# Peptides against a protein of PDB entry 6B4J: the designs that were tried, part 216

Target 1, 315 residues: chain A of PDB entry 6B4J
Amino acid sequence: DITMQWYQQLQDASMQCVLTFEGLTNSKDSQAKKIKMDLQKAATIPVSQISTIAGSKLKEIFDKIHSLLSGKPVQSGGRSVSVTLNPQGLDFVQYKLAEKFVKQGEEEVASHHEAAFPIAVVASGIWELHPRVGDLILAHLHKKCPYSVPFYPTFKEGMALEDYQRMLGYQVKDSKVEQQDNFLKRMSGMIRLYAAIIQLRWPYGNRQEIHPHGLNHGWRWLAQILNMEPLSDVTATLLFDFLEVCGNALMKQYQVQFWKMLILIKEDYFPRIEAITSSGQMGSFIRLKQFLEKCLQHKDIPVPKGFLTSSFWRS

## One batch from the design tools (peptide; made by RFdiffusion4, then SolubleMPNN)

Design b1_p26_4_s2 (from b1_p26_4, 12 letters changed)
Fold by OpenDDE base, seed 5:
Structure b1_p26_4_s2 (fold): chain B 315 residues (1-315), chain A 26 residues (1-26)
Amino acid sequence: as target 1 above (315 residues)
Amino acid sequence: DDEFLQEIVELSKKGFEKAKNPIPLI
């Protein structure tokens, strides 16, 4: 399966990256520990500072991340920090940066859906300049949310239930799995972030270049989802989240073909979702149904709330 | 939780059925 090969390649690249910087991460040396902590802060703090407040501040954050990845010294925690402070510094920073972008999907976007757009536009712009960060974003995203690939992890005989739950994207702490609502909330945040990344270009980059992971991957994602059996609650939830965030962009890009897909969802895929939807899960199904019915009736998909306007970039 | 997990386990064991009218992966 080409999709599973791609998934595995990204996971292998991510694992290889971890192995490459293991000397930095496992060092007992006090200076190496200090460098590691400084690099980790330099990589992650700017991402946590991303907000919907002003385009100028978003540019400052982007420029800082890009400078760090370019081997330039950056100010972090009152210190000058550079990836050149350790031979494994760049790999470590790329990995931690990518991890942090996905964590912002999992945490911030999960709680504040509009936060997807400023995070995604920075992630997209960094990915354009630093392709390895993009691959690591995908690897982290796919590991935490297999539905972003999409695929369903296979239960293997003899696998511990908790390990399988973790493969499905659940958090398991002290042998307790997270509640379904919290799981879906985190998955929603990651899917919304992904749906924002694939449609957004950094406005100060080379816009003549092809998007490194553009709307064609969004089309592929939809096609793959529709070619899979639905999962109870998950499919209805994530399909809604995806279409709410990138449906307008997909409509503009694929036009009549997109509307054919939307009709296919309504006529052929809905009955399959409905057949597996319990009475307790009807909320996600109804939300998707109402969204699609409204879009088909109006022949339009609204621009998502939080979409970055020209006024944002002038602020 | 357990019912949903059981559903996924069952789908995983039987193999995932494709939609009758598959959309081309473009």
Scores: peptide ipSAE 0.020, ipTM 0.573, DockQ to the pose 0.712
Fold by OpenDDE base, seed 3:
Structure b1_p26_4_s2 (fold): chain B 315 residues (1-315), chain A 26 residues (1-26)
Amino acid sequence: as target 1 above (315 residues)
Amino acid sequence: DDEFLQEIVELSKKGFEKAKNPIPLI
């Protein structure tokens, strides 16, 4: 399976990255520990500062992340920090930065859907300049949200139930599985972030270059979802989240072919979602229904709330 | 491009018959 090969290649690259910086992470040396902590803060704090407030501030954050990845010294926590402070510093920073972007999907976007756009445009722009960060974003995203690939993890003989639940993307702590609503909320945030990344380009980059992971991957994602059996509540939730965030962009890009796909979703796939939807899961189902019906009736998909306007970039 | 997009739509329809829920209903 080509999709599973791609998934595995990204996971292997991520694991290899971890091994590459293991000397930095496992060091008992006090200076190495200090460098690790300074690099981790330098990689993650700027991402946490991403907001919907001003385009100028978003540019400062981008420039800081790019400077760090370019081997330039950056100010973090009142200190000058550079990836050149350790031979493994760059790999560590790339990994932690990618991890942090996905974590912002899982936490921030999950709680505030509009946050997807400023996070995604920075992630996209960094990916354009630093492809390895993009691959690591995918690796982290795919591991936390297998539905972003998409695939459904298989139970293997002898596997612990908790480990299988973790493979499905659930958090399991103290032998307690995460509640379904919290699980879906986190998955929604990650899918919304992904749907924003694939459509957004950093406005101050070389826009003549092809998007490193563009809307063609959005089309692939939809096609792959439609080739899978729907999962109760999960499919209705994530399909809505994806279409709400990137449906307008896909419509503009693929025109008539996108409408054929949307009709296929409504006429052929949606009844299959209905057939597996319990009375307790009607919320996600109804939301998807209303969205599809509205889009087909109006022959339009609205620009998502929080989409970055020209006024944002002038602020 | 359009042919590829159309092929994916057709493959999506055919996929419905072959797709099995890999999650055992426990």
Scores: peptide ipSAE 0.017, ipTM 0.557, DockQ to the pose 0.068
Fold by OpenDDE base, seed 1:
Structure b1_p26_4_s2 (fold): chain B 315 residues (1-315), chain A 26 residues (1-26)
Amino acid sequence: as target 1 above (315 residues)
Amino acid sequence: DDEFLQEIVELSKKGFEKAKNPIPLI
C-alpha cells in the first residue's frame, strides 16, 4: 500500500532524526544539558507566541525561527542561542520545532479553531525554506493523528488494549483512556491545522515556487477517506473539520471536480456514516449534515472564520 | 489533470461498493 509506505518512510526519517541527536538528549554533561534546554526553548517559545493579533508580530516570529534554523544566533531567555552550540543542535531544533507545531494543533487549535491560520502560515513558510521540518511535521502529525494520513491502525493479536488505544491516537494515563470528547477535540485541532497548512503560503516568500505540501494532498486525503469505512463519530467530526477549513480552497482549485466529490460525500458516503452513528453521536453527524446541505444549496463553501486577510498583514 | 481527478472520484465510488468490515472503535 503506497499510503502505508509513505507513512512508514516519514516515521523512519523521524526515528533516524531522533538517533542523530541522542547524544545531546542523553548527555550527562551539565553544559550539554544547558545547551539542550536553550535550544528547546529557542525552537518552541516562538511557536507559542503565534497569535491572531498582528501580521508584523507574526513576521518577527517567522524571522526568528528561520534565523535559528539558518545557524544564526537568536535571543532566547536572555541568552544568545545557536544550533552551532552542538553538532546535533540543528537536528534537535528541527525535530522540536516540528513537534511544537503539531502540539499547537493538538492544544491551541483544538481550543481556538481560528488559531489554525497564523500557526499554519508560519509552518508552511518554514517548510518551504526547511523541507526537513515539513517532513518532521508530517511524521509527528501522522503519529498523533493516524486519521491525518489517513489510515486506521490494526489491532494485532497479543497487543495490550492500552497500546492499541495509543496507536489510535488516544492518551492513556494511569491505565485510564482519554474521554472520547477530549480525543476528538485534539484530533480536530490537528486536522484543522493540517487543512490550513496545505492551502497557505507565507506572503513574504518566493510565491513562484510550488507549495511543498499543497492542496493536491487535500484532494488525496478526501479520496482516501472516502475509500475507507467510516468510524463512529470520528469520520463525521474530522470530515467536517477538514471541509470547514479547506473546502473553500479546494472548491477554488478543483472547481467542478470538487463539487462532484462533495456530491459523492453527501449521496454515497454520508448514508454510511449515518448507519454507524449512535444517538449519543448525533451532534457530529448533524453538524456535517448541515454543512454539506448548506454548501450544496448555496453552491458555495464559505471562507473559514479566522482566514488571514490583507488587513492582517498590514497590522 | 482533470482526467486524473475524475479517475479518483470514480475509484472512490467503487470503494463504497466493497463490503469492508467496520473497524472497531474502542
Scores: peptide ipSAE 0.019, ipTM 0.560, DockQ to the pose 0.046
Fold by OpenDDE base, seed 4:
Structure b1_p26_4_s2 (fold): chain B 315 residues (1-315), chain A 26 residues (1-26)
Amino acid sequence: as target 1 above (315 residues)
Amino acid sequence: DDEFLQEIVELSKKGFEKAKNPIPLI
């Protein structure tokens, strides 16, 4: 399976990255520990500062992240920090930056859906300049949300139920599995972030180049979902989240082909979702239904709330 | 027009039936 090969390749690259910086992470030396903490802060704090407030502030954050990844010194926590402070500093920063982008999907976008767009445009622009960060974003995303690939993890003989639940993306703490609402909220945030990344380009980059992970991957994702059996609650939730965020962009890009796919979703795939939807899961189902019906009736997919406008970039 | 939607549906179904292969990545 080509999809599973791609998934595994990204996981292997992520594991190899971790091994590469293990010397920095496991060091008992006080200076190495200080460097690690400074690099971790320099990689993660700028991402946490991303907001919908001003395009100028978003540019400052982007320029700071790009400068750090380019080996230039940056100010973090009142100190000058550079990846050149340790031979493993670049790999560590790339990994922690990618981890933090996915974590903003899981936490911030999960709570505030409009936050997907400013986070995604920075992630896309950094990916264009630093492809290894993009691969690590995918690796982190796929590990936390296998539905972003998409695939369903298989239960293996002798596997503990808790480990299988973790493979499905659930958090398990003290032998307690995460509640379904919290799980779906986190998965929604990650899918919304992904759906934003694939459609956004950094406006101050070389826009003549092809998007490193563009809308063709959105088409791929939809095609793969439609070729899978629906999963109760999960499929209705994530399909809505994806279409709400990138449906307008897919409509503009694929035109008649997009409408053919949307009709296929409504007429052939949606009844399969209905057949597996329990009375307690009707919320996600009804939301997807109403969205599909509205879009087909109006022959339009609305621009998502929080989409970055020219006025945002002038602020 | 309902006819255009119906034409898209029929073309989609024929495309999907012909695409017993995974929906082609265009």
Scores: peptide ipSAE 0.017, ipTM 0.572, DockQ to the pose 0.102

Design b1_p26_4_s3 (from b1_p26_4, 10 letters changed)
Fold by OpenDDE base, seed 4:
Structure b1_p26_4_s3 (fold): chain B 315 residues (1-315), chain A 26 residues (1-26)
Amino acid sequence: as target 1 above (315 residues)
Amino acid sequence: DDEFLKRIVELSKKGFKKADNPIPLI
């Protein structure tokens, strides 16, 4: 399976990255520990500062992240910080930056869906300049949300139930699995972030280049989902989230082919979702239903709320 | 026209037989 090979390659690359900076992470030296903490802050704080407030501020954040990844010194926590402070500093920063982008999907976008766009445009622009960060974003995303690949993790003989639940993307703490609503909220945030990344280009980059992970991956994702049996709650939730965020972009890119896909979703795939939807799970199902019906009736998919306008970039 | 919709659905299904191959953009 080509999709599973790609998944595994990204996980292997992520694991190799962790091994490359293990010396920095496991160091008992006080200076190395300080460098690690400074690098971790320098990688993660700028991402936490991403907001919908002003395009100028977003540019400053981007320039700071790019400068850090380029080996230039940046100000963090009142100190000058550079990846050159340790031989493993670049790999560590790339990994922690990618992890933080996915965390913003899981946490911020999960609570504020419009936050997907400013986070995604920075992530896309950084990915264009630093492909390894993009691969690590995918690796983190795929590990936390296998539905972003998409695939369904299989239970293996001898596997603990808790480990299988974690593979499915659930948090398990003190032998307690995460509540379904919280799980779906986190998965939604990550899918929305992904759907935003694949359509957005950094406006100050070389826009003549092909998007490193563009809308063709969105088309692939939909095609893969539609070839899988639906999961209760999960499929209806994530399909809605994906189409709400990138459906307008897919419509513009694929035109008639997109509408053929949307009709296929409504007429063939949606009944399969209905057949597995319990009375207690009708919320996500109804939301997807209403969205599909509205889009087909109007022959349009609205631009998603929070989409970055020309006025945002002039602020 | 329900027949037209059915035909579109069938054509779409043929394009999605392989998850890794998007329907060719015409």
Scores: peptide ipSAE 0.018, ipTM 0.563, DockQ to the pose 0.072
Fold by OpenDDE base, seed 1:
Formats: structure tokens, sequence, C-alpha cells
Structure b1_p26_4_s3 (fold): chain B 315 residues (1-315), chain A 26 residues (1-26)
């Protein structure tokens, strides 16, 4: 399967990246440990600052991340930090930055859906300038949320239930699996972040260049989902999250073809979701139903709440 | 309807050809 080959290639590239900086991560040297912590903070703190920002401050954060990835010194925790402080510093920073973007999907966007847009526009702009960060974003995203590929991990004979639950994206701590609502909340945040990334361009970049991972990936994602058996609660939740965030952009890009896809979702795929939906899962199902019916009735998909406007960039 | 799905599937499987619109407006 081409989708599974792509998934595996990204995971292999991510694993190879981890191996390249293993010397830095496993060092017992006090100076190397200090450098590692400084680089980790320099990579992750700017991303965590995105959650409450004016357009001017978002630009400062972007410029700081880009400067760090470009080998320039940046101020972090009152110290000058550069990826040049260690030969493995760049690979480590790229990996930790990508991990942090996905973590903001999993945590911040999961709780505050509007946060997807400022995080995604920075991630998209950094990906345009630093393609390896984008590949690592995908690798982290796909590992935490296989539904972002999409694929459904299969249970293998002899596999521990906990390991299968982890493969499905559940957190398992102290032999306790995560509650379904918390799992879906995290998956929703990651899908919403992904749906925002594929449609947003950094406004201060070279807009003549092709988006490194654009709306064509959104079309592919929908096409792949529709060719899979629905999962109980999961499919209804994530299909809604995806369409709410990027449906307007897909409608504008693909026009009549997108409406054909939306009709197909409503008429052919939605009954298959209904057939596997229990009474306890009707919330996600009803939400998707109401969204599809409203969009088809109005012949429009609303611009998502929190979408970045020209006024945001003037702030 | 099934033919449209099959066509979308085939287009998704053939990889992102550089066409901005993966489904030609028929």
Amino acid sequence: as target 1 above (315 residues)
Amino acid sequence: DDEFLKRIVELSKKGFKKADNPIPLI
C-alpha cells in the first residue's frame, strides 16, 4: 500500500533523526547536558508562546524559530543558544520543534480549537523554509494519530492489549488506558492542527512557491477515509473536525468536485457511520450530521472560527 | 456514485500528480 509505504518512510526518517542526535541525548557530560536542555528550551518555548498572540508577536516567534534553525544565536532563558554548540544540535532542534508543534495540537488545540490557526501558520511557514521539520511534524503526527495518515493499526497475534492501545493512539499509564473522551479530544486537536497547516501560508514568505504540504493532502485524506470502514465514534469525530477546519478551503479549491465529495459523504458514507454508532456515541454522530446538513442546505461551508484575518496581521 | 468513489480512490492511489485539481472537471 502506497499510504503505508509513505507512513513507514516518514517513521524511518524520524528514527534515523533520533539516531543522529543520540550522542547528545545520551551524553553524561555536564556541558553536553546543559547544551541539550538549552537547545530543547530554545526549540519548544517559542512554540508554546503562540497560544495568545497578536500578529506582530507571532512574527517575532517565527523569526526566532527560523533564526535558530538557520544556525544563528537566539536568546533563550537569558542565554545565547545556537545549534552550532553541538554537531548534533540542528537535528535535535528540528526533531524537538516538530514534536512540540504536534504536542500543541494534542494539548492546546484539543482544549482551544481556535489555537490551531496561529500554530499552523507558523508550522507551515517553518516547513516551507525547513522541509525536514515538516517531515518530522508528519512523522510525530502520524505516530500519535494514525488517523492523520489515515490508517487503522491492526492487532497482531501475541500483541499485548496495552501496546495495541498505544498503536491506536491511546495513552496507557500504570496499566490504565485513557478514557475515550480524552483520547478523542487529543486526536481532534491533532487533526484540527493538520487541517489548518494544509491550508495556511506564512504571509511574509515567498508566496510564489508551492505549499510544501497543501490542500491536495486534504483531498487525499478525505478520499482515504471514505475508502476505510468507519470506526465507532472516531470517524464521526475526526471527519467533523477536519471538515470544520478545512472544508471552506477545500470548497474554494475544488468547487464542484468538493460538493460531489460532500454529497457522497452524506449519502453513502454517513449511513455506514450510523450503522456502527451506539447510543452513547450519538453526540459525535449528531454533530457531523448537523454540520453536513447545514453545509448542503446553505451550499456553503463557513470560515472556521479563529481563522486569521488581515486585522490579526496588523496587530 | 460508486464510480466517483472508485475514481477518487484511483486518483488518491496514483499519488499527487502535480495537477492542482486531482479530479479533472468532467
Scores: peptide ipSAE 0.016, ipTM 0.525, DockQ to the pose 0.037
Fold by OpenDDE base, seed 3:
Structure b1_p26_4_s3 (fold): chain B 315 residues (1-315), chain A 26 residues (1-26)
Amino acid sequence: as target 1 above (315 residues)
Amino acid sequence: DDEFLKRIVELSKKGFKKADNPIPLI
C-alpha cells in the first residue's frame, strides 16, 4: 500500500532524526544541557506566541523561526541562540519545531478552532523554505492522529491494550485511558490544523512555487476516508472538522468533482455512519448531518471562522 | 470502550478494500 509506505517512510525519517541528535539529548555535560534547553525554547516559544491579533506580529514570529532554521542567531529568553552552537542543533530544532506545531493543533486549536489559520500559515510558509520541517510535521501528526493519514492501526498479537490505545491516539496515564470527548477534541484540533495547512500559503513567500503539501492531499484524504469503513463518532467528528475548515477551498479548487464527492458522502457514506452510531454519539452525527444538508441546500460551503483576511495582513 | 476497541480491531483487519468505484484521485 503506497499510503502505508509513505506513513512508514515519514516515521523512519523522524526516528532517524531523533537518533542524529541523541548525543545532544542524552549529554550529561552542563554546557550541552544548556544549549539543548536554549534551542528547545528558541524553537517552541515563537510557535506558542502565534495569535490572531496582528499580521505584523505573525510576520515577526515567522522571520524569527526562519532565521533560527537558517543558522542565524536569534534572541530567546534574553540570550543569543543559534543552531550552530551544537552539530546536532539544526536536527533537534527542526524536530522540536515540528512537534510544537502539531502540539498547537492538539491543544490550542482543539480549544480555539480559529487558531488553526495563523498557526497553519506559519507552518506552511516554514515548510516551503524548510521541507524537512514539513516531513517532521507529518510524522508527528500521523503518530498522534493516525486518522490524519488516514488508517486504523493494527493490533498485533501480544501487544498490551494500553500500547494499542496509544497507537490509536489515546493518552494513557496511570493505566487510565483518556475520555472519548477529550480524545475527539485533540484529534479535531490536529485535523483542523492539517486542513488549514494544505490550503494556506505564506503571503510573503514565492507564490509561483507549488504548495509542498497542497489541496491534492486534502482530496486524497477524503477519498481514502470514504474508502474506509466508518468508525462511529471518530469518522463523523473528523469528517465534519475537515470539511468545515477546508471544504470551501476544495469546492473552489475541484468544483463539480467536489460536489460529486459531497453527494457521495451524504447519500452513501453518511447512512453507513448512521448505522454504527449509538445514542450516546448522536452529537457528532447530527452536527455532520446539519453541515452536509446546509451545504447541499445552499450549494455553497462557508468560509471558515478565523480565515485570515486581507485586513489581518495589514494589521 | 471494549466494543469500540473490538470494532477498530475488526476494521484494521479488513484492510483497505478498494471500493469498486474508487473516487478518482485527481
Scores: peptide ipSAE 0.054, ipTM 0.657, DockQ to the pose 0.485
Fold by OpenDDE base, seed 5:
Structure b1_p26_4_s3 (fold): chain B 315 residues (1-315), chain A 26 residues (1-26)
Amino acid sequence: as target 1 above (315 residues)
Amino acid sequence: DDEFLKRIVELSKKGFKKADNPIPLI
C-alpha cells in the first residue's frame, strides 16, 4: 500500500531525527542540558505566541522561527540562542518545532477552531523554507492522528489493549483510556489544522513555488477516506471538520469534480455512516448531514470562520 | 490533472468493498 509506505517513511525519518540528536538529549553535562532547554524554548515559545490578533505580530513570529532555523541567533527567555550552540541543535529544533505545531492542533485548535488559520499559515510558510520541518509535522501528525493519513491501525496478535488504543490516537494514563469526546476533540483539532495547512500560503514567501503539501493532498485524503469503511463517530466527525475548513478551497480548486465528490459523500458514503451510527452518536452524524445538505442546496461551501483576510495582514 | 481527479472519483465509486472493520469495537 503506497499510503502505508509513505506513513512508514515519515515515521522512519522522524525516528532517525531523534537518534541524530540523542547526544544532546541524553547528555549529563550541565551546559548541554542548558543548551537543550534554551533550544527547546526558542523552538516552541514562538509557536505558542501565534494568535488571531494581528498580521504584523504573526510576521514577527515567522521571522523569528525562520531566523532560528537559518542558524541566526534569536532572543529567547532573555538570552541569545542559536542552533549552532550544539552540533545536533538544528535537528533538535526542527523536531521540537514540528512537534509543537501538531500539539497546537490537538490543544489550541481543538478548543478554538479559528486558531487553525494563523498556526497553519506559519506552519505552511516554514515548511516551504524548511521541508524537513514539514516532513516532521506530518510524522508527528500521523502518529497522533492516524486518520490524518488516513488509515486505521490494526490490532496485532499479542499487542496490549492500551498500546492499541494509543495507536488509534487515544491517550491512556494510569490504565485509563481517554473519554471519546476528548479523543474526538483532539482529533478534530489536528484534522482542522491539517486542512488549514494544505490550503494556506505564507503571503510574504515566493508565491510562484508550488505549495509543499497543497490541496492535492486534501483531495487524496478525501478519496482515501471514501475508500475506507466508516468508523463509528470518528468518520462523521473528522469528515465534517475537514470539509468545514477546506471545503471552500477544494470547491474553488476542483470545481465540478469537487461537487461530484460531495454528491458521492451524500448519496453513497453517508448511508454507510448512518448504518454504523448508534442512537447515542447521532450528534456528529446530524452535524455532517446538515452541512452536506446546506452546501448542496446552496451550491456553495462557505469560507470557514477565522479565515485570514487582507485586513488581518494589514494589522 | 483532471484525468487523475476523474480516476479518483471513479476509484472512490469502485472502492466501496465492504472491508471487515479491522477495528475491534471494545
Scores: peptide ipSAE 0.020, ipTM 0.552, DockQ to the pose 0.067

